# Designs tried in a protein design run: peptides against a protein of PDB entry 4N78. Part 2

Target 1, 186 residues: chain A of PDB entry 4N78
Amino acid sequence: HFQVICRLLGYQGIAVVMEELLKVVKSLLQGTILQYVKTLMEVMPKICRLPRHEYGSPGILEFFHHQLKDIVEYAELKTVCFQNLREVGNAILFCLLIEQSLSLEEVCDLLHAAPFQNILPRVHVKEGERLDAKMKRLESKYAPLHLVPLIERLGTPQQIAIAREGDLLTKERLCCGLSMFEVILT
Target 2, 155 residues: chain B of PDB entry 4N78
Amino acid sequence: MAELQMLLEEEIPGGRRALFDSYTNLERVADYCENNYIQSADKQRALEETKAYTTQSLASVAYLINTLANNVLQMLDIQASQLRRMESSINHISQTVDIHKEKVARREIGILTTNKNTSRTHKIIAPANLERPVRYIRKPIDYTILDDIGHGVKW

## One batch from the design tools (peptide; made by RFdiffusion4, then SolubleMPNN)

Design b1_p8_2_s3 (from b1_p8_2, 3 letters changed)
Fold by OpenDDE base, seed 2:
Structure b1_p8_2_s3 (fold): chain B 186 residues (1-186), chain C 155 residues (1-155), chain A 8 residues (1-8)
Amino acid sequence: as target 1 above (186 residues)
Amino acid sequence: as target 2 above (155 residues)
Amino acid sequence: MTAEELLS
């Protein structure tokens, strides 16, 4: 699903969705969540000492339930605050999954374009074979597929310019060094 | 452009008119040959003359058709070449627009990105001796071990 | 009349 969304929206659509999600998250964090956190801090017991182990696990649990009774019984915490936290969490997960899906699409594009851009995979050399000879053979095999040199030889100046720009745009992808998710976490 | 215009306005219409005129002329030749054969005392001579006129008439029509056909083909080739040039121009514009849109989109999404912190992950140097995977024996968590760890944090 | 004259 996320792959389909990435393909459908493209870079522009993803940017718009991410910006709007960031606005929503910011609004939730600075608004309702912050207010509830402040309220919770005010009602939180100033001194919550660990009860003696002699009370056992049930007694310790009851102790904390008693100390936190006002917080546990605060209905709005469960219905509003936790819901908002879920929404924030979902937004974060959405952003992560979108970035991962986009990265996969970009990697696929890079791999598909590689033969046309003189990007050759490292060939596994079996014991006794010269790496250089295999690489030269591979280079010679794919040399006719190099798009930019081909267009530079046969194309008009305008076609050459477009080919170079297209080649650059194909090589330069977000997955190579940029992260959207890191911006969201900050 | 001048050649295409000449073909469209002069050569092809002229060729069509010539073919139409040839139809009328062929009818006259046929009438002449029929009358000449009927009136001639020497039927063999009249027949030979008719054969000559027929051959010449057919050759003339064939030439007119061939000339017209060649002119039409030339016209179509010129038009096809013009269409190909127009298509190429449109494609070039389309590609330029697409590249521009892509650049704009990349700038927009780029604002929402930061450089990946390549944390120098310490090369986990795989230990030279791959320790044999110690078979994870699920030891039941003995919770009794935690029973003695309970000295209350003396605040 | 030659055939050419008739076809002209």
Scores: peptide ipSAE 0.017, ipTM 0.763, DockQ to the pose 0.004
Fold by OpenDDE base, seed 4:
Structure b1_p8_2_s3 (fold): chain B 186 residues (1-186), chain C 155 residues (1-155), chain A 8 residues (1-8)
Amino acid sequence: as target 1 above (186 residues)
Amino acid sequence: as target 2 above (155 residues)
Amino acid sequence: MTAEELLS
């Protein structure tokens, strides 16, 4: 699903969706969640120390349940605050999955374009074979596919310009060094 | 453009008119040949004359048809070439627009990105003592220990 | 009459 969304929206659509999601998350964090956090801070026990292990797990649980009784009984916490936190969580996950899907698409595009852009895969060299000879053979094999040099030789100035720009756009992908998710986390 | 215009406005219409006129003339030739055959005392001579007229008439019509056909083919070739040029121009414009749109889109999404912190993966300094992988013997988690703690329905 | 004369 996320791959299809990425293909459908493209960079522009993804940007718009991400911007809107960020607005929503910001609104949730600065609005409702902040208010509940402030309220929770007010009702939080001032002193909550870890009981001795001698009380066992049930005793420790009862201790904390008693200390946090006011928080646990706050009904709006479950219905509103936790829901908003789920929404924020879902938004974060959505952004992560979109970025991952986009990265996969970009990598695929890069791989498909590689033979046309003089980007050759590293060849596995068996023991005793010269890497240089294999690389030269590959270079020779794919040399006719180099699009920009081919168009520079045979094309019109306009075609050359388009080819160069297209080549640049193909090479420069987000997955090469940029992260949207890191921005979302900040 | 001048050649295509001449073909469309002069040569092809002219060829069509010539072919039509030839049709009318063929009818006259046929009438003449029929009358000549009927009136002639020498039927063999009249027949040979008719054959000659028929051959000449057919040759003339064939020439007109061939000329017209060639002009039409030439017209179509010119038009096909023009269409290819137009297609190329449209494709060029389309590509330019697409590149522009892509650049705009890249800028927009770029605002929402930061450089990947290639956190130098702190070389997890392998602890000097490679603890021998203690073969994790999966002890089955006995979940029955929790049966008494949960509000679950004791079936 | 020649055929050319008739076709003309």
Scores: peptide ipSAE 0.018, ipTM 0.761, DockQ to the pose 0.004
Fold by OpenDDE base, seed 5:
Structure b1_p8_2_s3 (fold): chain B 186 residues (1-186), chain C 155 residues (1-155), chain A 8 residues (1-8)
Amino acid sequence: as target 1 above (186 residues)
Amino acid sequence: as target 2 above (155 residues)
Amino acid sequence: MTAEELLS
C-alpha cells in the first residue's frame, strides 16, 4: 500500500501529506496533549515514594492505586489523551513507512537508470579472472546505452540541456543522503 | 511556409482546374477528329491524325495527373515535416515543464528533510591484543553478588 | 489547329 501511495503521490504529494501530518501532530501535541499533561502534572502526587516492602505486593499496588486514583479515574485520559497519542504514533509510523517505501522506489529507479548513466556494479571476480578485463567488457557492453553522451553527440542544445538535467535529477535522490523521518523526530 | 502556401493556393487548385479543363478540351479534340474524319477524302490520313491527337491528349492528361499527384505528395511531405517539428516542440515544452515540476516538488519535499547522520561507524579497531580465549571455566554463578543490588529485602 | 493548341 505504501509503495502505491508513493508512486501515486510522487514527491509533491508526499510533501503535502507530510506537511499536513506534521501540522496535525503539532496541533495534537501543543493543544490537547499539552493540556492533559498540564492537568496531569497538577494532579500528580508531589511525593510518590516506594512504600515499605512490609506491605507486600498487594499493599504496594493498592498504595499506588490510591495515590493515582484521580489519574486512573480521569476518563478523558483514556478516551481522548491516549487516543491523541495513538494518532501521533500512527502519524509517525506512517511517515516512517512512507520514507521507507519512497527509498525503495528511489533505489529501484537508480538501479534501472544505472546502465544508461554509466553506473556499473562491482563485478565479482572469480579466481583467475582480472577485474579490469571484466569491467572493460561491461563498459563496452553498456557503452551504447549511455544516454547523455549519445544526446551530446547527436542532439540539439536544448535536448542536451534536458538530458543533463534529467540525468542529474535521476542521480540525485533523497535516499542518497536525506531523511524526512529525522526531521519528524525533531 | 511559402512553398506550402503556393501548393495549397495555386499549384494544386490550378492542377485540378487544368484537369477539368482538359475534359472540355478533349471533347473539342474528339469533335474535331470526328469532323475531320467525316470531311476528309483521305480517311486513312484522318485516322492517323486522330491517333496522333489521341496519343498527345493522353500524354497531356497523364502529365497533368502526374504533376498534380506530385504536388499533392509534396504538400503532404511538407505537412508531415511540420507536424514532426510541432511534435518535437511540444515534447520539448512538456519535458521542460516536467523537469520544472520535479524541481519544485523536490524543493518542497527537501524542506522536510535533513542530512542523514552517517554515524561514522567507528572502525571497530580490533584490540591489538586479542585476549586469548580464556577457557570458559564454568564457575557457578554466585547469585549472592546480586543481593546488594536492588531494593530487595535487606536481610 | 494543332493538338497543342486544342489542349492548351
Scores: peptide ipSAE 0.017, ipTM 0.767, DockQ to the pose 0.004
Fold by OpenDDE base, seed 1:
Structure b1_p8_2_s3 (fold): chain B 186 residues (1-186), chain C 155 residues (1-155), chain A 8 residues (1-8)
Amino acid sequence: as target 1 above (186 residues)
Amino acid sequence: as target 2 above (155 residues)
Amino acid sequence: MTAEELLS
């Protein structure tokens, strides 16, 4: 699903969706979540001493349950605050999955374009074969597919310009060094 | 452009008119030949003259058709060339627009990005016990392993 | 009358 979304929206559509999600997240964090956090801070016991270990795990749990009873019984915490936190979490996950899906699409595009851009994969050298000889053979094999040099030789100045720009746009992808998710976390 | 205009406005219409006129003239020639044959005392001579006129008339019409056909072909070639040039221009514009749109889109999404912190991948501390590279022995994929899976016909 | 004259 996320892959299809990435393909359909493209960079522009993804940007718009991400911007809107960021607005929503910001609104949730600065609005309802902040208010509930403030309320929780006020209701929070000022002094919460660690009970003696002698009470065992059940006794310790009961102690904390009693100390936090007012918080646990705060119905709006479960219905509103936790829901908002879930929404924020979902938004974060959505952004992550979109970025991952986009990266996969970009990598696929790069791989498909590679033979036309003189980007050759590292050839696995079997024992006894010279890497250099294999690479030269591979280069020679794919040399006729190099789009930009071909157009530079046969094309008009306008075609050459377009080919160069297209080549650059094909090579430059977000997955090569940029992260949207890191911005969202900041 | 001047050549195409000349073909469209002068040569082709002129050729069509010439063919139309030739039709009328052929009828006159036919009438003449018929009358000449009827009135002539020497029927053999009149027949030979008719053959000569027929041959000449056919040659003339053939020439007119050929000339017109060539002019039409030339016109079509010029038009085809113009269409190819227009197509090329449209394609260039389209590509330019697409590139521009892509650049804009990339700028927009770029605002929402930061440089990936390539955290120096912690040195994968090679486990102290270098598991001996199990020589990947390419076991031939035994395709028969799946033969028993499913409702396939056991032979 | 020549054929050319007739075709003219």
Scores: peptide ipSAE 0.020, ipTM 0.763, DockQ to the pose 0.004

Design b1_p8_2_s4 (from b1_p8_2, 3 letters changed)
Fold by OpenDDE base, seed 2:
Structure b1_p8_2_s4 (fold): chain B 186 residues (1-186), chain C 155 residues (1-155), chain A 8 residues (1-8)
Amino acid sequence: as target 1 above (186 residues)
Amino acid sequence: as target 2 above (155 residues)
Amino acid sequence: LTAEELLS
């Protein structure tokens, strides 16, 4: 699903969605969640000592229930604050999954374009074969597929310019060094 | 452009008119040959004359058709070349627009990105000697180490 | 009329 969303929205659509999600998250954090946290801090017991082990697990639980009774009984915490936290969590997860899906698509694009851009994979050399000979053979095999040099030989100046720009745009991807998710976490 | 215009406005219409006129002329030649054969005392001579007119007429029509066909083919080739040039121009514009849109989109999403903290992952220099994977012997977690931690009721 | 004259 996230892959389909990434394909449908593209970079521009993803950017718009991410910006709006960030606004929503910011609004939730600075607004309702902050207010509830402040309220919770006010009602939080200032001194909560560990009860004696002699009370056993049930007694310790009852002790904490009693100390936190006002917090547990705060109905709005469960209905509003936790819901807002879920929304924030969902937004974060959405951003993460979108970035991961986008990265996968970008990697696939890079891999598909590689033969046309003179990007050769490291060939696993079996014992006894010269790496250089295999690489040269591979280079010679894919040399006719190099798009930019081909267009530079056969194309018009305008076509050459477009090919070079297209090549650059194909090589430069977000997954190579940029993260959206890190911005969201900050 | 001038050549295409000449073909469309002068050569092809002219060739069509010539073919139409040839039809009328051929009918006259046929009538003449028929009458000449009927009226001639020397039937052999009349037949030879008819054969000569027939051969000449067929050659003339063949020439007119060939000329017209070549002109039409030339016209179509010129038009096809013009269409290819137009297509190339449209494609160029389309590609330019797409590249521009892509650049704009990338700038927009780029604002929402930061450089990946390449944690200096210490190049785990794979030791040259692939140490045999030490069989991870799952040592059972001895939980008895925790027995002395906490005032738990020793049953 | 020669065939040429008829076809001209």
Scores: peptide ipSAE 0.019, ipTM 0.722, DockQ to the pose 0.004
Fold by OpenDDE base, seed 4:
Structure b1_p8_2_s4 (fold): chain B 186 residues (1-186), chain C 155 residues (1-155), chain A 8 residues (1-8)
Amino acid sequence: as target 1 above (186 residues)
Amino acid sequence: as target 2 above (155 residues)
Amino acid sequence: LTAEELLS
């Protein structure tokens, strides 16, 4: 689903969706969640020490349940605050999955374009074969497919310009060094 | 453009008219040959004359058809070439627009990106004092106490 | 009339 969404929206559509999601998340964080957090901080026990391990997991749980009873009984926390946190979480996950899907699409595009851009994979060399000889053979094999040099030789100035720009756009992908998700987390 | 126009407006219509006129003339020749054969005392000579007219007529028609066909083919070739040029121009414009759109889109999404911080995974400095793993006798956590608190799917 | 004259 996310792959299809990425293909459908493209860079522009993804950008718009991400911007709007960021606005929503910001609104939730600075608005409702902040207010609840402030309220929770006021009702939070001033001193909450870790019980001794001797009480076991059930005893420790009961201790914390008792200490946080007022917070747990706060009905609006469950209905509104947790829902908003879920929405934020979903938004974050959505952004992550979109970025991952986009990265996959970009990698696929790069891989498909590679033979046309003189980008050759490192060939696995069997024991005894020279890597250089295999690479030269590959270079020779794919040399006729190099699009930009081909167009530079045979094309019009306009075609050359378009080919160069297209080549640049193909090479410059987000997956090469950029992250949207990191921006979202900051 | 001038050549195509001449073909469309003059040569091809002219060739069609010539072919039509030839049809009318052939009918006259046929009538003449028929009458000549009927009236001639020497039927063999009349037949030979008819054969000569027939051969000449066929050659003339063949020439007219060939000329017309060649003109039509030439016209089609010119048109095909023009269409290819137009297609190339349209493709160029389309590609230019697509590149521009892509650049705009890249800028827009680029604003939402930062450099991947390959921050070296902070080695979780294991706390120096390896607290001796106290043999946690795993007392089974009775999670039933939490059944009333969470929106868990009651199976 | 020659054939040429008739076709002409």
Scores: peptide ipSAE 0.020, ipTM 0.726, DockQ to the pose 0.004
Fold by OpenDDE base, seed 3:
Structure b1_p8_2_s4 (fold): chain B 186 residues (1-186), chain C 155 residues (1-155), chain A 8 residues (1-8)
Amino acid sequence: as target 1 above (186 residues)
Amino acid sequence: as target 2 above (155 residues)
Amino acid sequence: LTAEELLS
């Protein structure tokens, strides 16, 4: 689903969705969640000492239950605050999954374009074979596929300009060094 | 442009008219040959004359058709060339617009990005055993994997 | 009438 969303929205659509999600998250955090957190801070026991180990696990649990009774009985915390936190969590997960899906698509694009851009994979050389000879053979094999040099030789000035710009856009991808998720976490 | 106009306005219509006139004339020639054959005491001579007229008529019509056909072909070639030029221009504009849109989109999403701190993540040591390219088994994307992620509103 | 005259 996320791959399809990435393909459908493209960079622009993803940007718009991410911006709107950030606004929603900000609104939830600064509004409802902040208010509930303030309320919780007010009702939180100021001094919560560790009960003596002599009370055993049941006694300790009862102690904490009693200390946190006001929080546990706060119905709006469960229904509203936790729901808002779930929404924030879902938004974060959505952003993460979108970024991952986008990165996969970009990597695929880079791999598909590589033969046309003179980007050759490192060939595993078996013991005894010269790496240089294999690379040279590979370069020779793919030389006719180099799009930009081909267009520079045979194309019009306008076609050359478009080819160069297209080549640059193909090479420059977000997955090469940029992260959206880090921005969302800040 | 001048050549195409000449073909469309003068040469092709002229050739069509000439061919039509030739049809009318051929009917007259045929009538003449028939009457001449019936009225002539020397039928062999009349037949030879008819053969000569037929050969000449066929040659003339063939010439007219060939000329007209060549003019039509030339017209079509010129038009095809014009269409190719127009197509090339449209494609160039379209590509330019697409590149521009892509640049704008990338700028927009770029605002939402930061540089990855390349912590020296240990080189993903390519597992020494190049797992045989697992035959791309089209595993249907099991979307159920996402069913557990997020509280979908169970309606 | 020459054939040419008939065909013209």
Scores: peptide ipSAE 0.020, ipTM 0.718, DockQ to the pose 0.004
Fold by OpenDDE base, seed 1:
Structure b1_p8_2_s4 (fold): chain B 186 residues (1-186), chain C 155 residues (1-155), chain A 8 residues (1-8)
Amino acid sequence: as target 1 above (186 residues)
Amino acid sequence: as target 2 above (155 residues)
Amino acid sequence: LTAEELLS
């Protein structure tokens, strides 16, 4: 699903969605969540001492349950605050999954373009074969597919310019060094 | 442009008119030959003259058709060349627009990105107070405790 | 009339 979304929206659509999600997240964090957190901080017991370990796990749990009874019984916490936190969490996950899907799409594009851009994979050399000889053979094999040199030889100046720009845009992808998710986390 | 215009407006219409006129003239020639044959005392000579007129008429029509055909072919070639040039121009514009749109889109999304920090695995500085490893005494999980939980078919 | 005259 996320892959399809990435393909349909493209960079522009993804950017718009991410911007709007960031606005929503910011609104949730600075608005309702912040208010509830402040309220919770006010009602939080000022002194919560660790009970003695001798009370065992059930006794300790009961102690904390009693100390936090007012918070636990705060119905709006479960219905509103936790829902807002869930929405924030979902937004974060959405951004992560979109970025991952986009990265996969970009990698696929790079791989498909590679033979046309003189980008050759490192060939695993089997025992006894010279790496250099294999690479030269590969280079020779794919040399006719090099799009930019081909257009430079046969194309008009305008076509050459477009080919170079297209080549650059094909090579420059977000997955090569950029992260949207890191921006969302900051 | 001038050549195409000349072909479309003058040469091809002119050739069509010439061919049409030739049709009318051929009918006149046929009538003449028929009458000449009927009226001539020397039928053999009249026949030979008719053959000569027929041959000349056919040659003339063939020439007119050939000329017209060549002009039409030339017109089509010029038009095909023009269409190819137009297609090339449209493609160029389309590609330029697409590249521009892509650049804009990339700038927009780029604003939402930061450099991937190769997270140097910050050494989780173990808190100095090594909480004494609570010796996890692996109590063997007595799985027999679960034997009574569930509708197990006692065999 | 020559053929040319007839075709003219």
Scores: peptide ipSAE 0.020, ipTM 0.720, DockQ to the pose 0.004

